# Designs tried in a protein design run: peptides against a protein of PDB entry 6TME. Part 253

Target 1, 324 residues: chain A of PDB entry 6TME
Amino acid sequence: NRLKRAYIALQAWKKAFYSDPFNTAANWVGPDVCSYKGVFCAPALDDPSVLVVAGIDLNHADIAGYLPPELGLLTDVALFHVNSNRFCGVIPKSLSKLTLMYEFDVSNNRFVGPFPTVALSWPSLKFLDIRYNDFEGKLPPEIFDKDLDAIFLNNNRFESTIPETIGKSTASVVTFAHNKFSGCIPKTIGQMKNLNEIVFIGNNLSGCLPNEIGSLNNVTVFDASSNGFVGSLPSTLSGLANVEQMDFSYNKFTGFVTDNICKLPKLSNFTFSYNFFNGEAQSCVPGSSQEKQFDDTSNCLQNRPNQKSAKECLPVVSRPVDCS
Target 2, 324 residues: chain A of PDB entry 6TME as posed
Amino acid sequence: NRLKRAYIALQAWKKAFYSDPFNTAANWVGPDVCSYKGVFCAPALDDPSVLVVAGIDLNHADIFGYLPPELGLLTDVALFHVNSNRFCGVIPKSLSKLTLMYEFDVSNNRFVGPFPTVALSWPSLKFLDIRYNDFEGKLPPEIFDKDLDAIFLNNNRFESTIPETIGKSTASVVTFAHNKFSGCIPKTIGQMKNLNEIVFIGNNLSGCLPNEIGSLNNVTVFDASSNGFVGSLPSTLSGLANVEQMDFSYNKFTGFVTDNICKLPKLSNFTFSYNFFNGEAQSCVPGSSQEKQFDDTSNCLQNRPNQKSAKECLPVVSRPVDCS

## One batch from the design tools (peptide; made by RFdiffusion4, then SolubleMPNN)

Design b2_p24_7_s2 (from b2_p24_7, 10 letters changed)
Fold by OpenDDE base, seed 5:
Structure b2_p24_7_s2 (fold): chain B 324 residues (1-324), chain A 24 residues (1-24)
Amino acid sequence: as target 1 above (324 residues)
Amino acid sequence: APPLLDLQKYLEERRKKLLKEASS
């Protein structure tokens, strides 16, 4: 039966543990898998009289081990949460059999290899969290074809460009932070209709910011700090009517920071420090507002404290990148 | 909606609650 299959899977997984410091799997004995710590059963969707393993929660168990292919036998699992463990290896392709997968959280582990494309096979997936691992290579464009509510990719080893398909994403939260993404932010970004929060922190992104960012009407958090962006801030940023937190620090931006940006109606924090801006509107000056916080540190601004030297500024400011 | 900085924690708690309810 279905619970027997689950038993096989869970026992195989227990065998794959190298260390269980909290003895989480100590009670993983016998056929009654529904009594296992971290295992949650529910009535099957196709037959409410049948009890099945519907969820796994091993968050913060500090378990060292790997995910064996036998986990593919957990065909009724909709919630798989193994956050903050020390699991290593790759995500088994056998998990493609878990067709009910709804939330998949393997964040803060030691997984390696390419993007786990098995996640793309789950038709009902709504939440994907693979952050704080060692996944590498290219991000599959198809990830943004999924109807995901959230996509957490930060703190991995992903490389190459951000796919143009990003505009197709319906996610409200997307994190790219602390990877090795390169190239420009795709112009299609403006088509992300449900986007609330997007973070690009600490990548190798470059080029000019696309004007289409200004179309992100629902964005409350936009962080593009610690990259290689150049040129002026797009004037279309004045369209970010709901942005509260905005960070462009630690880039190579030039030009003038305008009133239209600093006076955004919902703006609470705007950090544009550590760039090469050579001017700012009075509304952008730190302390100019009671409701807004600004940081203009380490730019090329005149008559402001903690700015770059003329020697540092002149070579960059005198040769501004044309983003037209 | 919770801010990004607290989202992970929020979602974890939400998931735990959902799982607990499902198991009861």
Scores: peptide ipSAE 0.021, ipTM 0.590, DockQ to the pose 0.048
Fold by OpenDDE base, seed 4:
Structure b2_p24_7_s2 (fold): chain B 324 residues (1-324), chain A 24 residues (1-24)
Amino acid sequence: as target 1 above (324 residues)
Amino acid sequence: APPLLDLQKYLEERRKKLLKEASS
């Protein structure tokens, strides 16, 4: 009996709670699991006459605890949302049995360990949110082989390089922000055909921006701030026909910020502060447009306020990185 | 396309709808 298995799983989970400040699991008593708060049942796909646990929603419950392996008994769960809790430990491998997993949100918890590779085993996964945890180590390249709509990885402890497989991703939104990623942005990034928003904020990324970024015709948000990028902005950025928010601040960029970038048709906000740019087009000057917001603070621009000193600029500007 | 924040809200609402439909 599927509901019996679910009962076993849910009772094991309740037992794994260290704290339930809102008494979310107070009614998790008895065999009628479909009445449990945060548990949602539906007819089984293989037998509509059988009722199964199809979804879990414990968002914002502030529950402290861990995910026991018995959760693997919830084989019919397609939606698993437990964000904004205080769950700790690792994502159990037994969840591989949840072959119907469609949306998996464990964001804003206290999970640790390597990337939960069990997520890669779910053939129908479309949404993955593991942000605001303590996941660490390398990002498996296979994550981008998944047909995901969104990939939220930000605010973790991921290290190493961004896999080149990123170009295979069909996701519209990908966040890498506030991790420990290093190396260059892969040139394959330009192959992300459905990309709307990508965020690299606050990593240890370096090197030149790949020219292929300009191929991201559908991107509306591109944030590469707070990294170690060098060189000039690619001229191909003029191809970002739909970009609205663009941030390159807090890097080590040099060169000239061109009209072709600042006059992008849908550009609303462009921040390139705290770099080593030594020139900008008139269209890039803050206040030059009523429709666009620019920030050129703390660069090496002449005749602009709040710029770096010559002493700070000369060592960098005089040694431009050749990105060709 | 909605910004990241709006997308999150959208997905959250979609989830709620899916759960509601599943439970009905």
Scores: peptide ipSAE 0.021, ipTM 0.599, DockQ to the pose 0.049
Fold by OpenDDE base, seed 3:
Structure b2_p24_7_s2 (fold): chain B 324 residues (1-324), chain A 24 residues (1-24)
Amino acid sequence: as target 1 above (324 residues)
Amino acid sequence: APPLLDLQKYLEERRKKLLKEASS
């Protein structure tokens, strides 16, 4: 009965294909769904004598189509990977029936609509990749209540503020890059105890960086480039003992870039170009170290090449934002 | 080389392993 339901679901999906350039679903014929290309079966968890559809992998198939509601019949699926296709529409709410969902990857498609809240209904979800789509609207705060290892949200149309619940996240990697997020980074960010990599590139974030960033002891990659951040860099950044890649370029930062930041023990690359910094420590100067790479281009630094004009700098530097 | 890329590769390999085990 379970394989019969899977057959119904998979045949409905095949009918929802507009184009299958590699003929991936050419063998999707007959009741033996376990022989279908991209379909993987395993013994059921509740009855090892019963074979069920446990995984879907259609990555890089360039299939055009949509996800029909009948996919909700695939109740035993734990791995769903369909990246690098041309699927459109919304993620069906019927997928809430897939209570074993562990890894969900729909990246590099043409999905639209709000955040797929059905993903929040999966109690065992560990991996969520919805990047490179056209999802829009607010990010549900509840996403960070999930015990996810990684959260990939980049290259979408998400807007509004980043939820304060971010501090509850146990994820090691979170990407917000290339969306329309606005407002400040929540102070609760410092509570992300397992965070290794966080990327904010190319949003509309603003305000001062919270001091609590310095509490991220395990972070190796911190990229906040291409936003509207203001003020000076928090002195607490000296606490980033494991940071290797740090990028604050293309913002509106002011003040002095200190030794305490540039001498971080694991720092490999530090880019703070295209800001309004008016001073830097000698340890921050590009070429000062063979082990570290720095970029101070297009700031308001004296006696450095490729800086902004006085005319451009003076209005900003003379009116620094007080973040205290 | 980038850590994020390494993680993605790791996850992909893990996925392949899990799928292989499931199908065998």
Scores: peptide ipSAE 0.018, ipTM 0.581, DockQ to the pose 0.049
Fold by OpenDDE base, seed 1:
Structure b2_p24_7_s2 (fold): chain B 324 residues (1-324), chain A 24 residues (1-24)
Amino acid sequence: as target 1 above (324 residues)
Amino acid sequence: APPLLDLQKYLEERRKKLLKEASS
């Protein structure tokens, strides 16, 4: 009996709660699991006459505890949303049995360990949110082989390089922000055909930006701020026809910020502050446009306010990195 | 396998909010 298995799973989970400040699981009593707060039932896909637990929504419950292996008994769950709690430990491997998993949101918890590879076992997964946890280690290249709409990885402890398989991703939104990723952005990034938003902010990424970024025709948000990128901005960025928000601040970029970039048709905000740019087109000057917002603060620009000193600029500007 | 439409619809709004919050 599917509901009986669900009962076992949910009772095990309740036992795994250390704290339930809002008494969310107070009514988790008895075999009628479909009446449990945060538990949603629906007709089974394989038999509409059978009612099954199809979804969990415990968002913002501030529950402290862990995910017990018995959760693997919830084999009919397609939506698992438990963000903004205080769950700790690892994601159980037993969740591999949840073959209908469609949306998995464990964001804003206290999960630890390596990337939850169990997520890779879900054939129908479309939404993965593991941000604001303490996941660590390398990102499995296989994550980008998944047909995901969104991949939220930000605010974790992931390290190493971004896999070259990123180009295979069909996601519209990908966040790498506030991790410990290092190395270069893979050139394959230009192959992300459905990409609308990508955020690299606050990592240890370095090297030159790949020219292939300019192939991201659908991108509306590109944030590469707070890294160690060097060299000039790729001229191919002029191809970002739909970019609205672009941030390259807090890097080590050099060279000239071109008119072709600043005049991008849908560009609303372009921040390139806190770099070592030694020139900018007139169209890049803050205040030059009413429709666009620019920030050129703390560069090596002449005749602009709030720039770095010659002492700071000279060693870097005189030795530009050639990204050709 | 296709998701459960009724439950998906319920949580879709939350998903949309999450996507919006992810925007820089």
Scores: peptide ipSAE 0.021, ipTM 0.657, DockQ to the pose 0.206

Design b2_p24_7_s3 (from b2_p24_7, 10 letters changed)
Fold by OpenDDE base, seed 5:
Formats: sequence, C-alpha cells, structure tokens
Structure b2_p24_7_s3 (fold): chain B 324 residues (1-324), chain A 24 residues (1-24)
Amino acid sequence: as target 1 above (324 residues)
Amino acid sequence: KPPLLDLQKYLKERSEKLKKEAAS
C-alpha cells in the first residue's frame, strides 16, 4: 500500500542520516509513518478514505546526510521542506515520481551538482527554493516556463548568462543573488508580468541595463548591486511606479542620476553608491527628502562628500559607455 | 503561503482544494 511505500522511503532516508543532533528521526520507528516527526499525512486526492504522506517538514533540523533514491516512493508528497540542514549530494532524479509536488524547499543545505532538472518535471510546482547550496553550471531556460510563484536561486554557483526565457516567468519573486551569472540582463525582463521583487546582487553581470526594466510596473524591490553594469541608468526607470527599494550600488555606472528616477512615487530607498556617476539631481541628494533615503557615496559627484578621487574618476567618466 | 508550523492543517485544506480543481 501507499503508506508501506512511504515507510520504505522514510526508513531509507533515516539510514542516510549521518547526524541527527536534535534526534528528529528518533520516533521514525514502526509502520505508523504519519506519527513520524516532520511527516504529515492527508487524505489522498484520488481516494479521501486513504491517508497518505503529503508533506515533509524537517526545517532547521541540522541533519547531515543525503537524499536517497527511495524518496521517489513518496509519490503523494506535495510539500517538501527540508531547509537549514546539512544534506549533501544531488537531488535524486527518482523524485520525478512525485508528480504532486507543489512546494520544494531544499534551501540552506550542502547540495551540489547541476541545477536539479527533476524540479522541471513537476507539473504543479509553484514554489522552488534551492538557495544557499552549491548548485553549479547553467540555469536551464525551462525554469522560467514553469508557473512558479517564487524562484529562489541565490547563494549558489550558477554560471553563464540569465536565460532569455526569463520574460516568460510568472513569478512574483526571483533571486539570482550571489552566484556567478554573467552577461547582460535580457531585454525580455520587461515581460515579467507578475514580478514584485528581483535581486541580482553579487554576480558578474555586465553591459547596459535594458530599457525594458521600466516596464516592470509591479516591481517593489529591484536590486542590481555588486555587478559590472556600465553606462547610464535607463530613462525608462521612471516607469517603475511601485518601486520601493532600488539598489544599483557597486557597479560601473556613469552619467547623471535624474529627477525622474529619484522622484518615483513609492521610492523609499535608492542606493547608487560606489559607481562613477558624475551628476545627480537635487532630488537625489541624501537628506533632500523626509520620506526617501538616498546614498550617493563613492561616485564622481562634485561638491558631495565621500566621493572618488579625480584620478580614479577621470579614466572612466571621460570614456562613457554608449548604451544606445 | 501559510506558516509551516500549521502544515497539517494546510495540507488538509490544500488537498481539498486540489481535489476541487481536478474535478473542475
């Protein structure tokens, strides 16, 4: 039966634990898997009279181990939350059998290998959190074909460019932060119709910001700090009617920071420090507003404190990148 | 997204919702 299969899977997983400091799996004994700590049962979708393992929550258990292939026997699992553990290895391809997967959170572990493409096989997946691991290689373009509400990829080892398919994403929150992504932000970014928060912090992204960013009408958080972006800020950023938090710090931006950006109606914090901006509107000056916070530190601004030296500014400011 | 501390309740409700969606 289905619970027997779950028993086999869970016992195999317990055997795959190297360390269980909180003795989370201490009660993982016997056939009554629904009584196991962190295991949650619910009526099966195909037969409400049958109880099945529908969820796993082992968050913050500090368990060291790996995910054995027998986890593929948990075919009724819709919620799999095992963040803040010390699980290592790869995500088993056998999890493709978990066709009801709705929320998958393996964040803050020690997983390695390429992007877990098994996640792309789940037709009903809405939440994917794989942040704070050691996943590497290319991000598969197909991830953005999924109808995900949130995509958390930050703090991994992903490389290469951000796929052009990003514009197809229906996610409200997407994090790329602290990876090794390179190249330009795709122009298709402006097509992300549900985007509220996007974070690019701490990558190797470069080039000019695409004008299409200004089409992100629902974005409240836009953070592109700590990259290699060049050129001027797009004038189309004036279209970010709902942006509250905006960060372009620690890049190689040049040009003038305009009123149209600094006077955005919902803007609370705008950080553009550690760039090569050579001018700013009065509305961008820190302290100019009671409702807005600005940081213009370490640019090439005249008559402002804590700016770069002329020696550092001149070679960059005198050769501005043309983004046209 | 409901708190994970109430996962059991959520799973029950989600199961019913998914059943309704599948039937529609």
Scores: peptide ipSAE 0.030, ipTM 0.692, DockQ to the pose 0.065
Fold by OpenDDE base, seed 3:
Structure b2_p24_7_s3 (fold): chain B 324 residues (1-324), chain A 24 residues (1-24)
Amino acid sequence: as target 1 above (324 residues)
Amino acid sequence: KPPLLDLQKYLKERSEKLKKEAAS
């Protein structure tokens, strides 16, 4: 029966624990798996008279171990939350049998290997959090074909370019921060109709920002800091009617920061420090508004404090990249 | 992000609905 299979899976997992500092699995004894700490049962969808394991929550348990293939026997699991542990190894391919998977959170662990493609096999997946691990390699383009509400990829070892399929994403929140992504932001980004927050912090992204960013009418947070972006800020950024937090710091941007950007109606924080901007509108000057915070530190601005030297600025400012 | 309790409630309600439909 289904509970017997769950028992086999959970006992195999307990055996895969190297350390359980809080004795989380101390009560993982006997056939009554629904009484196990961190295990949640619910009536089966196909038979309400049968209880099945529907959720796992082992968040913040500091457990060291790995995920054994027997976890594939937990075929009724819809929620799998095991963040803030010390699990290592790879995500088992046997989890493809968990066809009801809705939320998958393995963040803050020690997982390695390529992107866990098993996540792409789950037809009903809405939430994917794999941040703060050691996943590496290319991001599969198919991740953005899924109807996900949130995609958390930050603090891993992902490399290569961001797939052009990003425009197909229906996610409201996407994080790429602190990886090794390179290349340009795809022009298709403007097609992300449900996007509220996107974070590119601390990658190797380069080139000009695509004009299509200005089509992101619902975005409230846009952070592209700590990359290698060049050229001027797109004039189409004036279309970001709902942006509240915007960060372009620590790049190689040039040109003039315009009123149309700094006067965005919902803008609360705009950081464009550590670039090569050679001018800014009065509305962009730190302290010019009580409602908005600006940081223009370490640019090539005249008559502003804490700017780069002429020696550092001239070689870059005199040869601006044409993004047209 | 639905809490675990909300999911359990959802699953219970869905299963009951499916059972009623199958019996009809």
Scores: peptide ipSAE 0.034, ipTM 0.698, DockQ to the pose 0.040
Fold by OpenDDE base, seed 4:
Structure b2_p24_7_s3 (fold): chain B 324 residues (1-324), chain A 24 residues (1-24)
Amino acid sequence: as target 1 above (324 residues)
Amino acid sequence: KPPLLDLQKYLKERSEKLKKEAAS
């Protein structure tokens, strides 16, 4: 009996709660698991006459605890949303049995350990949100082989380089922000055919921006701020026909910010502050447009306010990085 | 519309319907 298995799983989970401040699991009593708060039942896909646990939603419950291995008994779950809790430990490998997993959201918790590779075992996974946790180590390259619509990895402890397989991703939204990623952005990034939003904020990324970024025709948000990028902005950025929000602030960029970038047709906000740019087109000047907002603060620009001193600029500007 | 919200809404509504039917 599938519901019996679900009962075992849910009771094990309740037992794994250290704190339930809103008494979310107070009604988790008895065999009628479909009446449990945050538990959603639906007809089984293989037999519509059988009722199964198809979804879990414990978002914003502030529950402290861990995920016990018995959760692997919830084999019919397609939606698992437990964000904004205080769950700790690791994602149990037993969840590999949840072959119908479609959306997995464990964001804003206290999970630790390496990337939960069990997520890679789910053949139908479309949404993965593991942000705001303490996951660490390398990002498995296989994550981008999945047919995911969104990949949220931000605010973790991931290290190493971004896999080159990123170009295989069909995701519309990908966040890497506030991790410890290092190295260059892979040139394969330009192959992300469905990409709308990508965020690299606050990592240890370095090197030159790949020219292939300009191939991201559907990108509306591109944020590479707070990294160690060097060199000039690629001229190919003129290809970002749909970009609305662009942020390159807090890097080590040099060179000239061109009209071709600042006059992008959908550009609403472009922040390139806290770099070492030594020139900008008139179209890039803050206040030059009513429809666009620019920030050129703390660069090496002449005749602009709030710029770096000559002493700070000279050693960097005089030794430009050749990205060719 | 994000697929997630639609599916969640669907599952929630379906679940509630089933609960009502079971209680009747």
Scores: peptide ipSAE 0.028, ipTM 0.626, DockQ to the pose 0.039; fails the geometry check
Fold by OpenDDE base, seed 1:
Formats: C-alpha cells, structure tokens, sequence
Structure b2_p24_7_s3 (fold): chain B 324 residues (1-324), chain A 24 residues (1-24)
C-alpha cells in the first residue's frame, strides 16, 4: 500500500523534527497523509485509480531536524521542496528509490557531507538546488551529464577543480559562487549551448580565461569576480552578443580592456575593477555611455581616479602573463 | 489546500524566479 508507506515515511520525518516553529506538522496525524500540510497527492502515473504522495512543499517552514532514511518510502514523489529550513545531516541514500524525482530543492538548510550523489541516480531530474548548505569535497563530473535546466551549487564548501564535463551541461543557469573551487575554467565551457547565466564569484579559480567563453552566444550573465584569474581578457569576448551583466572584478587581470568588449550590443553593466589593467578604450570609461555602466576602479590605468599606486602596479604590469 | 497541478505551477514559477536570482 503506497499511502501506508507514505504514512510511515512522514511519521518518521515528523519524529525527526527537533523544532517546528510554525506547527507545520501539527496536522500530521492519522493515515490520511494527503491532508497533511505541505503534502500533495495525485493519481499515480502507472495507475490513475491509486492516489499517491507526489509532492512535498515545506519551503520557509523554519523546521529543525534531519531527513530520516524512511523518506525513501516516498517512491512517488516528483517534487521535493524543503528550502529555508534548518534540516541538518546528510541526504539519505535511500532517496535513490524516488525514481520520479523531477525537482529537488534543499537549499538554505544545514546539510553537510559530500555532494549528494543520490541526485545523480534520478533519471528525470530537471532542477537541482543545493545552495546555501555545507556540502563539501569534490564535485562529481557526472552532474553535468544530467539533463538539468538549472544547477545551483553556490554557498557551500565544494573544493577541487570544475569538471571538464561542464561543456556537456544543458543547463541555462549554473552557480558555483562562494565555494572553494580551484584551477582553471575548463575550455569545454564554450560547449554549453543553452547557458544563460553562469556565476563563479568568490572561489579560488585561477589561470587565464579560456577563449571558448566567447562561444557562449546565449549568455546574459557572466560573473567571474573575486577569484585569482590572470592574463588579458580574451579577445573572443567580443562574441558575447547577448551578455548584459559581466563582472571580472577582484582578480589579477592585466592588459588592455578593448573597445570590442565595451561596445557589446546588449551590455548593461561591465565591472572590471580591482585588477591590474593598464589601459582601456574610451568606450570603457565610466560615464562614457548612458546605457552602459562601467567600473574601472583600482586598476593600473593612467589618468583615471582611484587607481592603484605605481608601487603596487609595477611588479605585476611589468610581468604580464601570456595566455596564448 | 491546492491540488498538485496548482503546486506544480507554483513551483515552476518559483523555479524560474530563482533562476533569475541565481547570482544571489
């Protein structure tokens, strides 16, 4: 009996609550699980005459607790949204039995441990949000083999390099921000044909930006700020026909910011502050356009305000990194 | 309590909103 299994799972989960400030689970009593707050039932896909638990929505419930292994009994769940709670521990491997999982949102919780590889076992997964947790370790390369619309990884403790498999991703939005990723951005990034937004903010990424970034025709947001990138901006960035927001601030870039980049047709905001650029085209100067906003603060530019001292600039500018 | 269809619609809309706020 599917609803009986759901009852066992949900009662185990209620027992795993340490705090329920809004009394969300107050009505989680009795066998009628479809009446439970935050529990949604629908006819089973394989048998329309059978009612099953198909969705969980406990967003913003501020519940403290953990996810017990009995949640694996919710085999008909396709939507699992429990963001903005205080759930801790690990994502149970028993969730591998939830083969209909379509959207999985555990963001803004207290989860720990390695990347929840159970998410890779769901064949129909389209949305994965694990941001604002304490997940750690290496990102499995297989994540980008999934046919996901969005991948939210930001604000965790992930380490190591970004997998080369990133180019296989069909996601429109990918966030790496505020982790501990290191190494270079893979050249395969240019193969992300559906990419609209990608965010690398606040990692330990380094090296030269790959020329292949210029192949991202659909990208509207590209933020690589607060890393350790070096060298000149790729000339191929002139190919970003749809970019609106671009941020390279707080890196170690050098060289000349070209007219071809600053005159990108959809560019609205371009921030390249806090680098070691030693020149910029007139079109890149803040205030040169009413339609575009630029920030060139704290570079090595001549005849511009708020630049680094010669003492700070000379050691870096005199030893430019060749990215060719 | 909304039916699953309504929830799906809501979650889809929320998902799209979250995508737009990806940098946050």
Amino acid sequence: as target 1 above (324 residues)
Amino acid sequence: KPPLLDLQKYLKERSEKLKKEAAS
Scores: peptide ipSAE 0.028, ipTM 0.655, DockQ to the pose 0.297

